# Peptides against a protein of PDB entry 6DSZ, part 69

Target 1, 361 residues: chain A of PDB entry 6DSZ
Amino acid sequence: NYVVTAQKPTAVNGCVTGHFTSAEDLNLLIAKNTRLEIYVVTAEGLRPVKEVGMYGKIAVMELFRPKGESKDLLFILTAKYNACILEYKQSGESIDIITRAHGNVQDRIGRPSETGIIGIIDPECRMIGLRLYDGLFKVIPLDRDNKELKAFNIRLEELHVIDVKFLYGCQAPTICFVYQDPQGRHVKTYEVSLREKEFNKGPWKQENVEAEASMVIAVPEPFGGAIIIGQESITYHNGDKYLAIAPPIIKQSTIVCHNRVDPNGSRYLLGDMEGRLFMLLLEKEEQMDGTVTLKDLRVELLGETSIAECLTYLDNGVVFVGSRLGDSQLVKLNVDSNEQGSYVVAMETFTNLGPIVDMCV

## One batch from the design tools (peptide; aimed at target 1 E348)

Design b2_p24_7_s1 (made by RFdiffusion4, then SolubleMPNN; from b2_p24_7, 11 letters changed)
Fold by OpenDDE base, seed 2:
Structure b2_p24_7_s1 (fold): chain B 361 residues (1-361), chain A 24 residues (1-24)
Amino acid sequence: as target 1 above (361 residues)
Amino acid sequence: VYVVVVPEMVDGESTGGLKVVYIF
């Protein structure tokens, strides 16, 4: 059985930015069902480089750079649990995408999670983590010499994981996750032992977070820790510092996506179900010992866009708004607001013809 | 082996066709 798409997909399911084609090129990669589009970001806009049809719906798409790679590699997981690591190679005019590693990570036994597939990569590129099934965390060790993606499962006691990320700055790979139990929603951390194939106790936990806590953002150094986004609140926690805000403006619509603007994690874009675009700002405090701590969190409304499925900050205040429900957009963030108080200007719009029904033939 | 369907490109332009590429 092969899946034939009658038309090219237009609805965006995911987007990532990094240096995939070269160390120097800034790329935007867009997932549209089974289709991967690769662009170079230029001053003139998005230059198409290659389109790639994947064998199945793209469920996870992440760029990562293992130690000693000159450019990013691409991890893809399909909805049918086919995993691959892709490398871009150019030799003159010849453009090849090479499979560095591949495998099928489907289990014969397991309840697929109702909240879908989550795939995450350790910031130090030690492993890939997958939440595919309730009560299981799948680990793919990252090894340069291994062309076959082998995975193992670690049992999670927490059956209802809402979201999970790897933390930054951890000696061992450490996950932070929101989970639900009969008592409410909670945040917990685990260290992942590759050797013992088990979880160890993580550095911190927070019981009884907001009942609608739905997203985890891992914050890079120097701040470290995580941001937890709910319906009513945004919370930072790093084990030593806890800070929460409840800006009234976020209560109006559910935040559904985020993207880091600054490499140091000082700013994040947030998108909600009404197409409102926010900036989340982390205010720093420098201590006398040279440590940087979080002073405060602030949220600013930037303007309105298409309803984002994914957001990607490119460069120079340009943002790609990947939309599943509406038209995708390139938007410019301006320093000054327009007459309507918006900092957002649409630069380009990409027509969405709606969801493509894949016919299995 | 991954089977990838890519746009058929001739001289850097899409023909509107698709080609099957095997990624080994």
Scores: peptide ipSAE 0.016, ipTM 0.283, DockQ to the pose 0.036
OpenDDE base, seeds 1, 3, 4, 5: peptide ipSAE 0.000, 0.000, 0.020, 0.010; ipTM 0.241, 0.254, 0.347, 0.286; seed 4 fails the geometry check

Design b2_p24_7_s2 (made by RFdiffusion4, then SolubleMPNN; from b2_p24_7, 14 letters changed)
Fold by OpenDDE base, seed 2:
Structure b2_p24_7_s2 (fold): chain B 361 residues (1-361), chain A 24 residues (1-24)
Amino acid sequence: as target 1 above (361 residues)
Amino acid sequence: NYVVVVPELVDGVSQGGLEVVYIE
């Protein structure tokens, strides 16, 4: 019996930040294949709290806070469609990860989407949305009393969804998505009716966006709406306002990940396939009626990092760069550039030993 | 062009029927 001590996975495939261990603690959660690593963010760096083995490869990992919860809950979906909602409980020195709810959300029939699994949570915690299969949008209603995650499907007419998010500030849960048809790529919105288990017409659409539009960022209030990121352009739309920029610097490499810096959605980190780190800035305009609108979009190059699979702004200009292809990093954003014009300084590097090929023997 | 087979849904529940959808 060769106990091959399977090396711990080091490649990062997801990361999230929030208040999972307590209401006061800032946490970084890192997905490494079948492992979840939980850290507390401190002035001294990342303090490990718990490592959790999952019953499969983590495909979706999202923190959310239902009304009346003091801290965030964790939604996980595995590549084998096992879903769970996890809660952190500490009783003295005893740390328990409790499953609040679980379920398998696999459909017996369906074509897995080529762009992989997408999981999203409504900002008001009304539902979880899953794009698992072409032509279907799966909904998991969020109910406190439900220990079994039950899902239903809604038929999507748009068969080739590229990315999807829930919008902020919507009376009903509303998705915004980029899709492709024979005419090109488009953006559409749908309201999700839990009662009728159907889509209603959303507040807006934008036909014929950039051909390489690949990502949707939902923008919180007061701006609302969404940012659409392409190869050549970054576009904002909220139904009333449309604004696009085409900064030449983003054409050099495809933007592959993003993370919100400010709670109000004024700044976002962007990472590209060359490991360049950008700041996307939303400039506000205050109207005489007290409404805030988007005045302009701006992109600034911050510096270079490992190629990010995921980015997480922590606090005080510290960013976690989760890398699948390279070493993950903890980096500091400085106000002043160095002699090379970089605002990025590596604080800590986490060695990536490469993809653990699970040779199922 | 590829063919996608999706469940026929009634009230978000599969009734055992299939819908064939053509994606161009």
Scores: peptide ipSAE 0.125, ipTM 0.733, DockQ to the pose 0.016
OpenDDE base, seeds 1, 3, 4, 5: peptide ipSAE 0.012, 0.000, 0.000, 0.000; ipTM 0.370, 0.310, 0.265, 0.227; seeds 1, 4 fail the geometry check

Design b2_p24_7_s3 (made by RFdiffusion4, then SolubleMPNN; from b2_p24_7, 10 letters changed)
Fold by OpenDDE base, seed 3:
Structure b2_p24_7_s3 (fold): chain B 361 residues (1-361), chain A 24 residues (1-24)
Amino acid sequence: as target 1 above (361 residues)
Amino acid sequence: NYVVLEPELVDGESQGGLVKVYLF
């Protein structure tokens, strides 16, 4: 009996960092098609803890911490619209992944969006938002006692949403999104009413952003607002402050992923289609009233890595570069550049054997 | 159903094999 050890997927399609195994452990979670890998980040490197087979390709993977939870929960959505919330539970030496909630969020009616599945979580853990279909925003309320993930749809007038995030520091859950219409690309905000199951007018909008605006980053307090990344420009907006930069260096290749470095949103990693790694810096200005405002935006080229599908800052200048097209990497960010002007040093490489085509034989 | 793959431990050491644990 040849136990055909099914070759494990090696191509990374998602990664996230948080405290999933315990409140104290820093974890790296890696999505490889249908496989979830869980690591503990240690001073010595990545320690594998557990692997989880999912019933479908992982399309969304997000950590979140509801009020009164000691550690993060994991939201997963598959490409077949199976949603679950997972909890890591250790009982002595026994390690279990518990399904806190699950559901299928597929609609019978809707055009699947060409830009794929987007899943986002409200920073205050009031809801999950899903852009699955054109002209619909799906909401999953987050209730502690509900084992069944129930969703409802809100109609979006904006049919072609490019990217969407929940904003920080909002009294009501507020989305910020880039959308395209016949006039170009625009940014809009909506408040999401759970009670009325509708959108209310959001705090701000910006019409006629860059034509290739592709990504929204929600910025935590004290800055708040959002960063909009295009092909040629990076724009910050929070309703009161608007600032745009057009650094020539980003025009060479499309930025395709980002990750927040600092909890306060002062720095972000950016990865492009050529494997260039950038740092986006938010320069602060402290006002006389103690408020912090954005003074300027700056982009620095750090170096080159594998082409990132996803990036996640771990700790102490270590970054995981999740690659679909190349080898995934652990890299160290240095304060000083090497002789080649790079701040990036590869620490470890994870060989990518290519996409496992699930030949359902 | 989730299939958890755990390292096959022989005498507490991982032999590189994975054991399927079915979570119901």
Scores: peptide ipSAE 0.254, ipTM 0.752, DockQ to the pose 0.033
OpenDDE base, seeds 1, 2, 4, 5: peptide ipSAE 0.000, 0.014, 0.013, 0.005; ipTM 0.282, 0.367, 0.358, 0.282

Design b2_p24_7_s4 (made by RFdiffusion4, then SolubleMPNN; from b2_p24_7, 9 letters changed)
Fold by OpenDDE base, seed 2:
Structure b2_p24_7_s4 (fold): chain B 361 residues (1-361), chain A 24 residues (1-24)
Amino acid sequence: as target 1 above (361 residues)
Amino acid sequence: NYVVLEPELVDGESEGGLRLVYTF
């Protein structure tokens, strides 16, 4: 069965940035239901390169760079559990999307999770992790010596995972996740053993986080650890440092998406259900031993945009606001506010014609 | 262009898998 879309989709359900077309190009990849749009980010704006039809609604779209690859590869998972790894190849004017790997990762037995499909990639490209079903974590090892990427399931004791990410700077692939039990929401970590095909105890846990903790952000080095976003609070934890803030401004609307601005994880964009755009800032403290620790967290309101389904910082203060409910936008972040106190200026708006009804054939 | 995905589990493994079409 393949999906036929009678109308070209305009609603954005995912976006990612990286170096997909070449090592040098900065790309924006946009998922619009069954369509993948590939752009090169230029000083003049978004240059369209290719549009690709997928055999299914895109549920996961992640760029990753295995060791020895000159550019990023693209992992896609569809809502029907069709997975692929794609490579961009250009030969003169000929542009091909090469399927490096493909398959269906659906299990015969499992309860589909209420929070939907989660797909994550280890920052060191050791594995792909998939939370498809309650109580299961699927691992796809990214081994180059194998002609087949054999997935396996690890049982999760935590049945109600809200969000999960791989942590940075871990000797073994380590997941950090928010889960819910009868006592509330909690954060836990597990190391993933590829050898034993099991979870080992992770470096840290935090019981009884905010009741509405909904998102995990893995923080790169030098900070490491994770940010936990709630309805009322933002919490940082790395095993050694814990810091929480509860800025009143975030209580007004639920934060629904995030994107890292700086490679070192010092700033993140946050978008809420009202289309408010925030900057989350991680303030560093340099210790006498030369280690960098988190000093403080701060949230600043930048302005308003379309309601973001996804956010992508591009370059030079340009942000793509991918919207499912409204028009997607390119916006400029300014250093100085306008007369209305906004740091956000719309550069381009992409009309959303509404939801596309796909037919499975 | 459409990317063709196999709709079935690779080699019938119950846990799923990905067939390599091009080497890493």
Scores: peptide ipSAE 0.187, ipTM 0.691, DockQ to the pose 0.027
OpenDDE base, seeds 1, 3, 4, 5: peptide ipSAE 0.186, 0.030, 0.024, 0.152; ipTM 0.721, 0.552, 0.558, 0.679; seed 3 fails the geometry check

Design b2_p24_8 (made by RFdiffusion4)
Pose (drawn by RFdiffusion4):
Structure b2_p24_8 (pose): chain A 361 residues (1-361), chain P 24 residues (1-24)
Amino acid sequence: as target 1 above (361 residues)
Amino acid sequence: SFKFYSFTVDELLNFETERTKFSS
């Protein structure tokens, strides 16, 4: 027999922003399935540089540039457990994606978990963290000689884990995650020590959270902490400091995705399965001592995009809406809600044949 | 959302995705 592609996969599973082509090159990297798309934000709008294709299902896609690098290094993990670090190199008149490092990191003894694979990267590029199998947190230290991507497993007493994030602004690599056991689910803190290959007691107390907490947000340096998005209550956790708001405006649909807007983290974008687009706010309270603190949380609806699986703010009040169930599109957010109450205006839609349920000729 | 499709043979073989842009 013989199989050909009549149409590339159009559903968007992942999208990230960063400086990948050169420095201050606002790149939008869109993950479809086996395809990877790279764009440069120009005055024209989204203009591509190179659409590559991999022999795997892109499951983790993150950007970073470690200590003393020219441009961000891209990291990709295949669902069949193929890990690689890539670098856009336009040294010549052509374009080559050099593979700085690669290595298969499948464990012969783990069970894939509910909520699938999670790929997290250290705030200061100390390591790559993986959550492939239940009870096994895999660590991949980041240096130069680890070109044949080597790895080691730590053990995780917490068996059912929902979402994991690396915390900003800590003494060393620290992890914040939501896990489930009997008696509801909780949030616990750990420290990753890649010198002893163990877990150390985390920075702060284990808190009880909402029963349906589904997302953890890594809050940047000026504030520090973690934002946990559940079904009905949005909570902020940072050591002893704790804030939460529970608007009934949210419970109608589960919040699925989040995206950081400002570098400060004062504004965030949220998405519903009903197709909404929220703005999560961390309002500031600059005090007498020239320091900045955080006072409250406020969520107010911006309008509605399409159902988003990915979410990314690009530039000049524009957000790329990566849709898996429908057309991905480009959106302009305006201060003046011109028509009705939607601060959201569609600029460009991308044909997504969506989940093809049935068809005929 | 769920989507159902129908095609002719020429449309299936020559199918291309298009971008729709909106005026301001």

Design b2_p24_8_s1 (made by RFdiffusion4, then SolubleMPNN; from b2_p24_8, 15 letters changed)
Fold by OpenDDE base, seed 3:
Structure b2_p24_8_s1 (fold): chain B 361 residues (1-361), chain A 24 residues (1-24)
Amino acid sequence: as target 1 above (361 residues)
Amino acid sequence: MSHTLSFTEEELANFKPERKVYPL
């Protein structure tokens, strides 16, 4: 009996933090190609709970909590367009990952987008949005009784979407996206009508953003709006407030990933292609009417890590650095810098043996 | 020269106290 110990994939291509196992447990979920690893974050470190094989490379992995759910559900989309919603269920010592809903969201006709698969969830859990093909936005309505993920397409006039997110605090589900046309890159918003299956005009747009604008971050209330990250600039826009910064330190390497630290969107981790870790800070100004507005944006260099494919803030200044090219890390953020001026200390390193090339023989 | 970040350990710990805090 050759126990082919199939080497488990070690390269990380996605990570998320939330409450998947229970309402009280903090979980780290790690995507490693076709494998999902589920950990509980504890005072002793990462406790492994379950490992799940997926029917293909994980392309999207997002936690969301529908109204009336006690814990988060997991949306997964594979590179072969297999979508599922997963639930963790424990019954004594028995641990099951239940598929609540599934479907294939592949279209028969469409050009796969050059920037790959984008999957997003409305903060109010009304829908999932998918950018799979140029000129199409796929919507999956989130309904409690829907075991089959039914999707429909809305046509986008903007063929070259770079990144897209759902905005917070919107009466209707509203997307914000960076797109490219012959005149440059722009930001636009659309409201998504589930009833009419069409786009309505969104609350705002910003024409002629930075030419290398690559990421959209949806900002929670009280700020609302979005952050647009470029090569040279970081901009905030919410329809009423616009603010841009161009800190020289971000020009040295492209920011490739981000993660929200605070639930209110006051801080974000940013990772670049050199493994530099930054904190983006949103400075608040309280108005006389009790409204909170953005006063300023600041970027601080925290230190160096492995080159992040994904970042997730856990708790208590602990960050998981998911790396595809290097070793993944658990790092601690400190208030005070070390002798080298770094605020980052490696706590644990997870050896990356490289991508398992599934040689389809 | 130790520079101090613009946020405190308490601000870094801004999760509900019932969470299993990762060891310091």
Scores: peptide ipSAE 0.018, ipTM 0.534, DockQ to the pose 0.019
OpenDDE base, seeds 1, 2, 4, 5: peptide ipSAE 0.016, 0.018, 0.022, 0.026; ipTM 0.408, 0.497, 0.455, 0.391; seeds 4, 5 fail the geometry check

Design b2_p24_8_s2 (made by RFdiffusion4, then SolubleMPNN; from b2_p24_8, 16 letters changed)
Fold by OpenDDE base, seed 1:
Structure b2_p24_8_s2 (fold): chain B 361 residues (1-361), chain A 24 residues (1-24)
Amino acid sequence: as target 1 above (361 residues)
Amino acid sequence: MSTTLSFTEEELKNFEPKVVRYPL
């Protein structure tokens, strides 16, 4: 009787950093198919806290802090549309993961989007947005006074949404998305009315962006707006300012993931399909009136890593490289390059044993 | 048609994530 000890999944399909275990702890959360691994980031490295089995493949994993919460809550959506909001609770030596909310967000009618499940949270924690189906945007209001989360759909006229984010600094929850139509790819914004359960016209749009525009990054204040990443270009837009760069170095391989380094949105890590790690820098200009505007965008090659499915900056120049295809890594970003011109040093490598085929025995 | 999905407290009991303790 070979008890095939069901090998634990090692391929990473998502990672997020925040304060989940406490207000003071910095956590790394790693999604490995149906498994959630929770670490505390320490000066000595990653300390494992807990592993959690989920009722399906994790498709969305986002930390958020509702007003009045001392620590972050975790939103998870599975590939089978099971949603939950999780809280970490420690009571002495007892560690519990509390489900604050859960339910199935599947619609009876809808074409599942070819670009997969997108889940986003408003920076002000007013709502969760879900793009599950073409032509629909699901809203889960995050009202503190309501014990019951009531999701609703808003119709999107734009059927082929590529990526979507909530913008920062908006009076109403505002989405920014890349979509495709017969004329190409475009960027549009909508305000989400919780009261009317409809979209209002957003602050800006940009028609005819790069044909391969694939990612939206919402930029915090003071810059605000969004970054649109394509195959050949990186574009900033905030309604008032437009700035695009086309650094030749990004044309060599498609950028597939990103992570914000600085809370103010001054720097972002970018990972491509070849395992190259870049820094995107937002150069600020302080105007005479005290306003901060974007002066320029710069991309710097930092070095090579495993092919990132996800990236997260931890602290002190330490980055977790979550890989689905290769070994995940903890890497250090250095100020000075090595002899090969790399600013990246691998600190730890986490062996990927490949996809666990869930053989339902 | 707005499909309103309610997350009820009763369904919560069935969605306990299986805690796998790491053997430290």
Scores: peptide ipSAE 0.095, ipTM 0.734, DockQ to the pose 0.021
OpenDDE base, seeds 2, 3, 4, 5: peptide ipSAE 0.047, 0.033, 0.030, 0.029; ipTM 0.727, 0.508, 0.547, 0.480; seed 4 fails the geometry check

Design b2_p24_8_s3 (made by RFdiffusion4, then SolubleMPNN; from b2_p24_8, 14 letters changed)
Fold by OpenDDE base, seed 3:
Formats: sequence, C-alpha cells, structure tokens
Structure b2_p24_8_s3 (fold): chain B 361 residues (1-361), chain A 24 residues (1-24)
Amino acid sequence: as target 1 above (361 residues)
Amino acid sequence: MTHTLSFTVEELLNWKPVRTVYPL
C-alpha cells in the first residue's frame, strides 16, 4: 500500500480576511493553487477549520456580504472559468461548504487578456464584474434566487485594461479602471446598467496617468474615489479631488499587492517585489460642512517580509503575508521599531516547498 | 514645501483591535 502522501500545495496565490464561518469569527482564507484553506484567527494563532479542493486553480477569491446575510459568502473563479459562490454551514460538528450558485463563464470567442483574470464585486453586492477577455466586461448579477450564475458581456472599447475595481458610494455600480492605448495609460470610469446591459458614462476620467500605473484601489466613504498605484507615483482621484505623490522609496521596486487596513480606507498595506512592506496613509481634512476630503497621502516603510503575492490585515497589527516565491508569514506590526528600524516582526513562517506544477498528464 | 506630515508611529500603527486575537 503505497500511501502516496500527495504533497499539499504550499505556494500562496491569494488570501482574504472576513467573517465566513460566522458573523463573529474572523477568518483567514488562503488559496494555494487548487486548494482553499480556511482558518479562524484566534488569540493562540491560526486555527484550521476546513480545507477544500477546487476543480481548478483559484484565480479569484473574494468575500462579500449581500444585504440580509449574517456572514460573508465566498466568490471563487478558477483559471478554467468555473465560478461559484460558497457558503460555510456548520451543524454541530458537521462542517459543510455549500455551493449556493455555480456556472462556467468562459466565452467561446475572445482573446484572453494578457494581465490575466480580474474579478471584482460591487461593494453593494449588486453584481460581480469579470475582465477575462480583451474588449469585454462580464457581469454576473447577484440575485438570491439564482442557483445558476448567469453572466452577460458588455463591450469595452478600451482593449487593454490593466486593473479594474468597483467604486464605493455610487448610486449605480461604477467601475474604475486603468487602461493602455497608444498614447499611454489612462483611468476611466463607467456606470454599469444591469437593465440595459451597457455602460453609461462614469463620473470622472483621468487621461495620461503614469506610464506604469498598474493597480486600482477603490476607496470607501467618506473619501470615495480611487487610488492609482504606479512605479513612481501614487495618485488619488474622486472626481473633485486629485492628489499625486512620488515618494522616491517606491521607485526602487514595483508595488505588486495591497490590502486595506481600516474599513474607512484611511490606511493600506503595500507590498513590493523586494518584499518591502509599506503603509499608505490617507490624511483626512474635515471641512466646515462636515464633508471629509483627502488632505494628503503618505507612504511609510514598515520593514521587510517574504515577497508578497497577497497581503491581508487580520487584527491587532497582525498581517498575513501570502507568498508564492518564498515562505508565507504571519507578521506583527509594532509601534516601536527594532534596532534595525523595522516595525515588522515575523510571528510565524509557513515553509514554501515550491509550486506544485500540475503536470497535465 | 513638503509638509513633513509627522504621523506619529502611534498614528501610523494605531491598532484598535476588534478582538484581542493576538497578544500585544
């Protein structure tokens, strides 16, 4: 009896934090190729709850809470375009991952986008958006009664989308995206009409952003708008306010991942290709009318970690660093720097034995 | 004039834990 202990995947390609097991539990969900690992975050550390095999490499993994759900649901899209919405259900000692909805969102015709699969969820849970193919934006309406994920395509005139997010605080679902044309990189917004299945003109655009603008961060209220991350610059725009910074420290290595620390979008973690961990701060200015505007942006180097593929803030200054190239880490952010000037301390390290190359036999 | 916004390290790393999930 050769017990082929199939080596579990160790390389992390996605992580999210939320309330998946219950309304109260804080969960860390980790994508390792075809495997989903579910942890409860506890005072003693990460408690494993469930491991789930997926029918393909996880390409998108997002938690969302539809109106009237007590806990988060999980959207997963695989690299083979299998979409599902998962729910955690516990009944005594029995733990089940329920598929609430599923579907295949592959198109028969389309050029797969060079920047890979992008999946985003509207903050008000009206729809899921997918950039799978050049010149197409796929919409999955979120409806409680839909066991089958139905999708439709909207034609996107901008063929070379780099990144896309849904904005917060919009009456209609509104996307903000960086795209490239022969003149450079630009930012544009579109409203998404579920009724007409088309784009309407969005609230704002910004032509000629930084040539290496690679990431969009949707900023919650009260700020609203988006942050655009480049190689040399970080830009905020909300239609009324524009602010750009070019801190020399970010020019040394490309920022490749981000995670929101505060629910109100006051702080973000940024990770670069050298394993440097930054904090991006949004300084508030409260106006006499009670409106909150962005006063300034600041970037601070916190320290070094494994090269992050993904970052997620847990709680109490603890961050999970999901690494594909190195060991994943649980790190503590301290108020006081160490003797080397670092605010980052590794609490736990998870050995990466390398990517399991799925040999397609 | 680059206003040296002195975020204190305390403001930068002001953690309001929802839970005492990890000991300080």
Scores: peptide ipSAE 0.078, ipTM 0.681, DockQ to the pose 0.017
OpenDDE base, seeds 1, 2, 4, 5: peptide ipSAE 0.022, 0.060, 0.029, 0.028; ipTM 0.440, 0.703, 0.488, 0.480; seed 2 fails the geometry check

Design b2_p24_8_s4 (made by RFdiffusion4, then SolubleMPNN; from b2_p24_8, 15 letters changed)
Fold by OpenDDE base, seed 3:
Structure b2_p24_8_s4 (fold): chain B 361 residues (1-361), chain A 24 residues (1-24)
Amino acid sequence: as target 1 above (361 residues)
Amino acid sequence: MTVTMSFTEEELKNFKTKKTVYPL
């Protein structure tokens, strides 16, 4: 019996930052296949708190804070459609990860989407949305008393959803999504009625976006709306304002991940397939009535990192670069560039030993 | 279901002592 001490997975497939261990602690959570690593971010660096084995490959990992919770809860969905809501609980030196809710969200009927599993949470924590199958949007209502995750499906007319997010500042939970049809790619919004279990007409749509539009970023207030990232263009739309940029520098490689830096959505990190790290900046214009509008979008090349599968801004210009293909990194963003024009300095590198090929011998 | 810790108590002790060399 060779207890092959199964080498712990090192390839990162997801990361998130929030307040999971306490209201005061800043945490980095890292998904490595079936493993969840929990760190506290400190001035001395990453302090490991707990590692958790999951009953499957983590496909979605999102932090959210329901009304009246002091700290974030963790939503996890596995590639086998096992969903759970986790809470960190410390009692003296005893650390437990409590399952508040669980369920299997697999449907008996449906074509699994070719673009994979998408899981999103409403910013007001009213629901979780899941795009698992073509032509279906699964809703998990977030209720405090539910130990069992109950879900229902809403039919999507749009069969080929590329990406979807919940918008901020909406009276009803509102999704914004990029979809493809025979005419190209488009952006649409729907309000989600929990009562009627249907879609209502959303506040806006944008037909005929860039053909390679691949990502939706929901923008917080005061801007609201969404950013649509393509191969050649970045567009902002909020129903009233449309703005597009086509910076030549983003054409060189496909942007594959993003992370919000500022709580107000003024800055986003973007990572591409070459390991280039960008800052997307939303320039503000204050109107005479005190309303804040988007003046312009700007993209700045910060430098190079490992090829990011996921990015998360921690604090003080420190970014975790979660890599699946290369070594994960902690990097520092500097105000001033080095002699090579880079604003990025590698602080720490986490060796990726490659995919654990389960050699079934 | 309580998700089982994969860290040994010894690993957890060793983690409490790992000061990362780099100030954030």
Scores: peptide ipSAE 0.006, ipTM 0.389, DockQ to the pose 0.058
OpenDDE base, seeds 1, 2, 4, 5: peptide ipSAE 0.000, 0.000, 0.007, 0.000; ipTM 0.297, 0.312, 0.376, 0.330; seeds 2, 4, 5 fail the geometry check

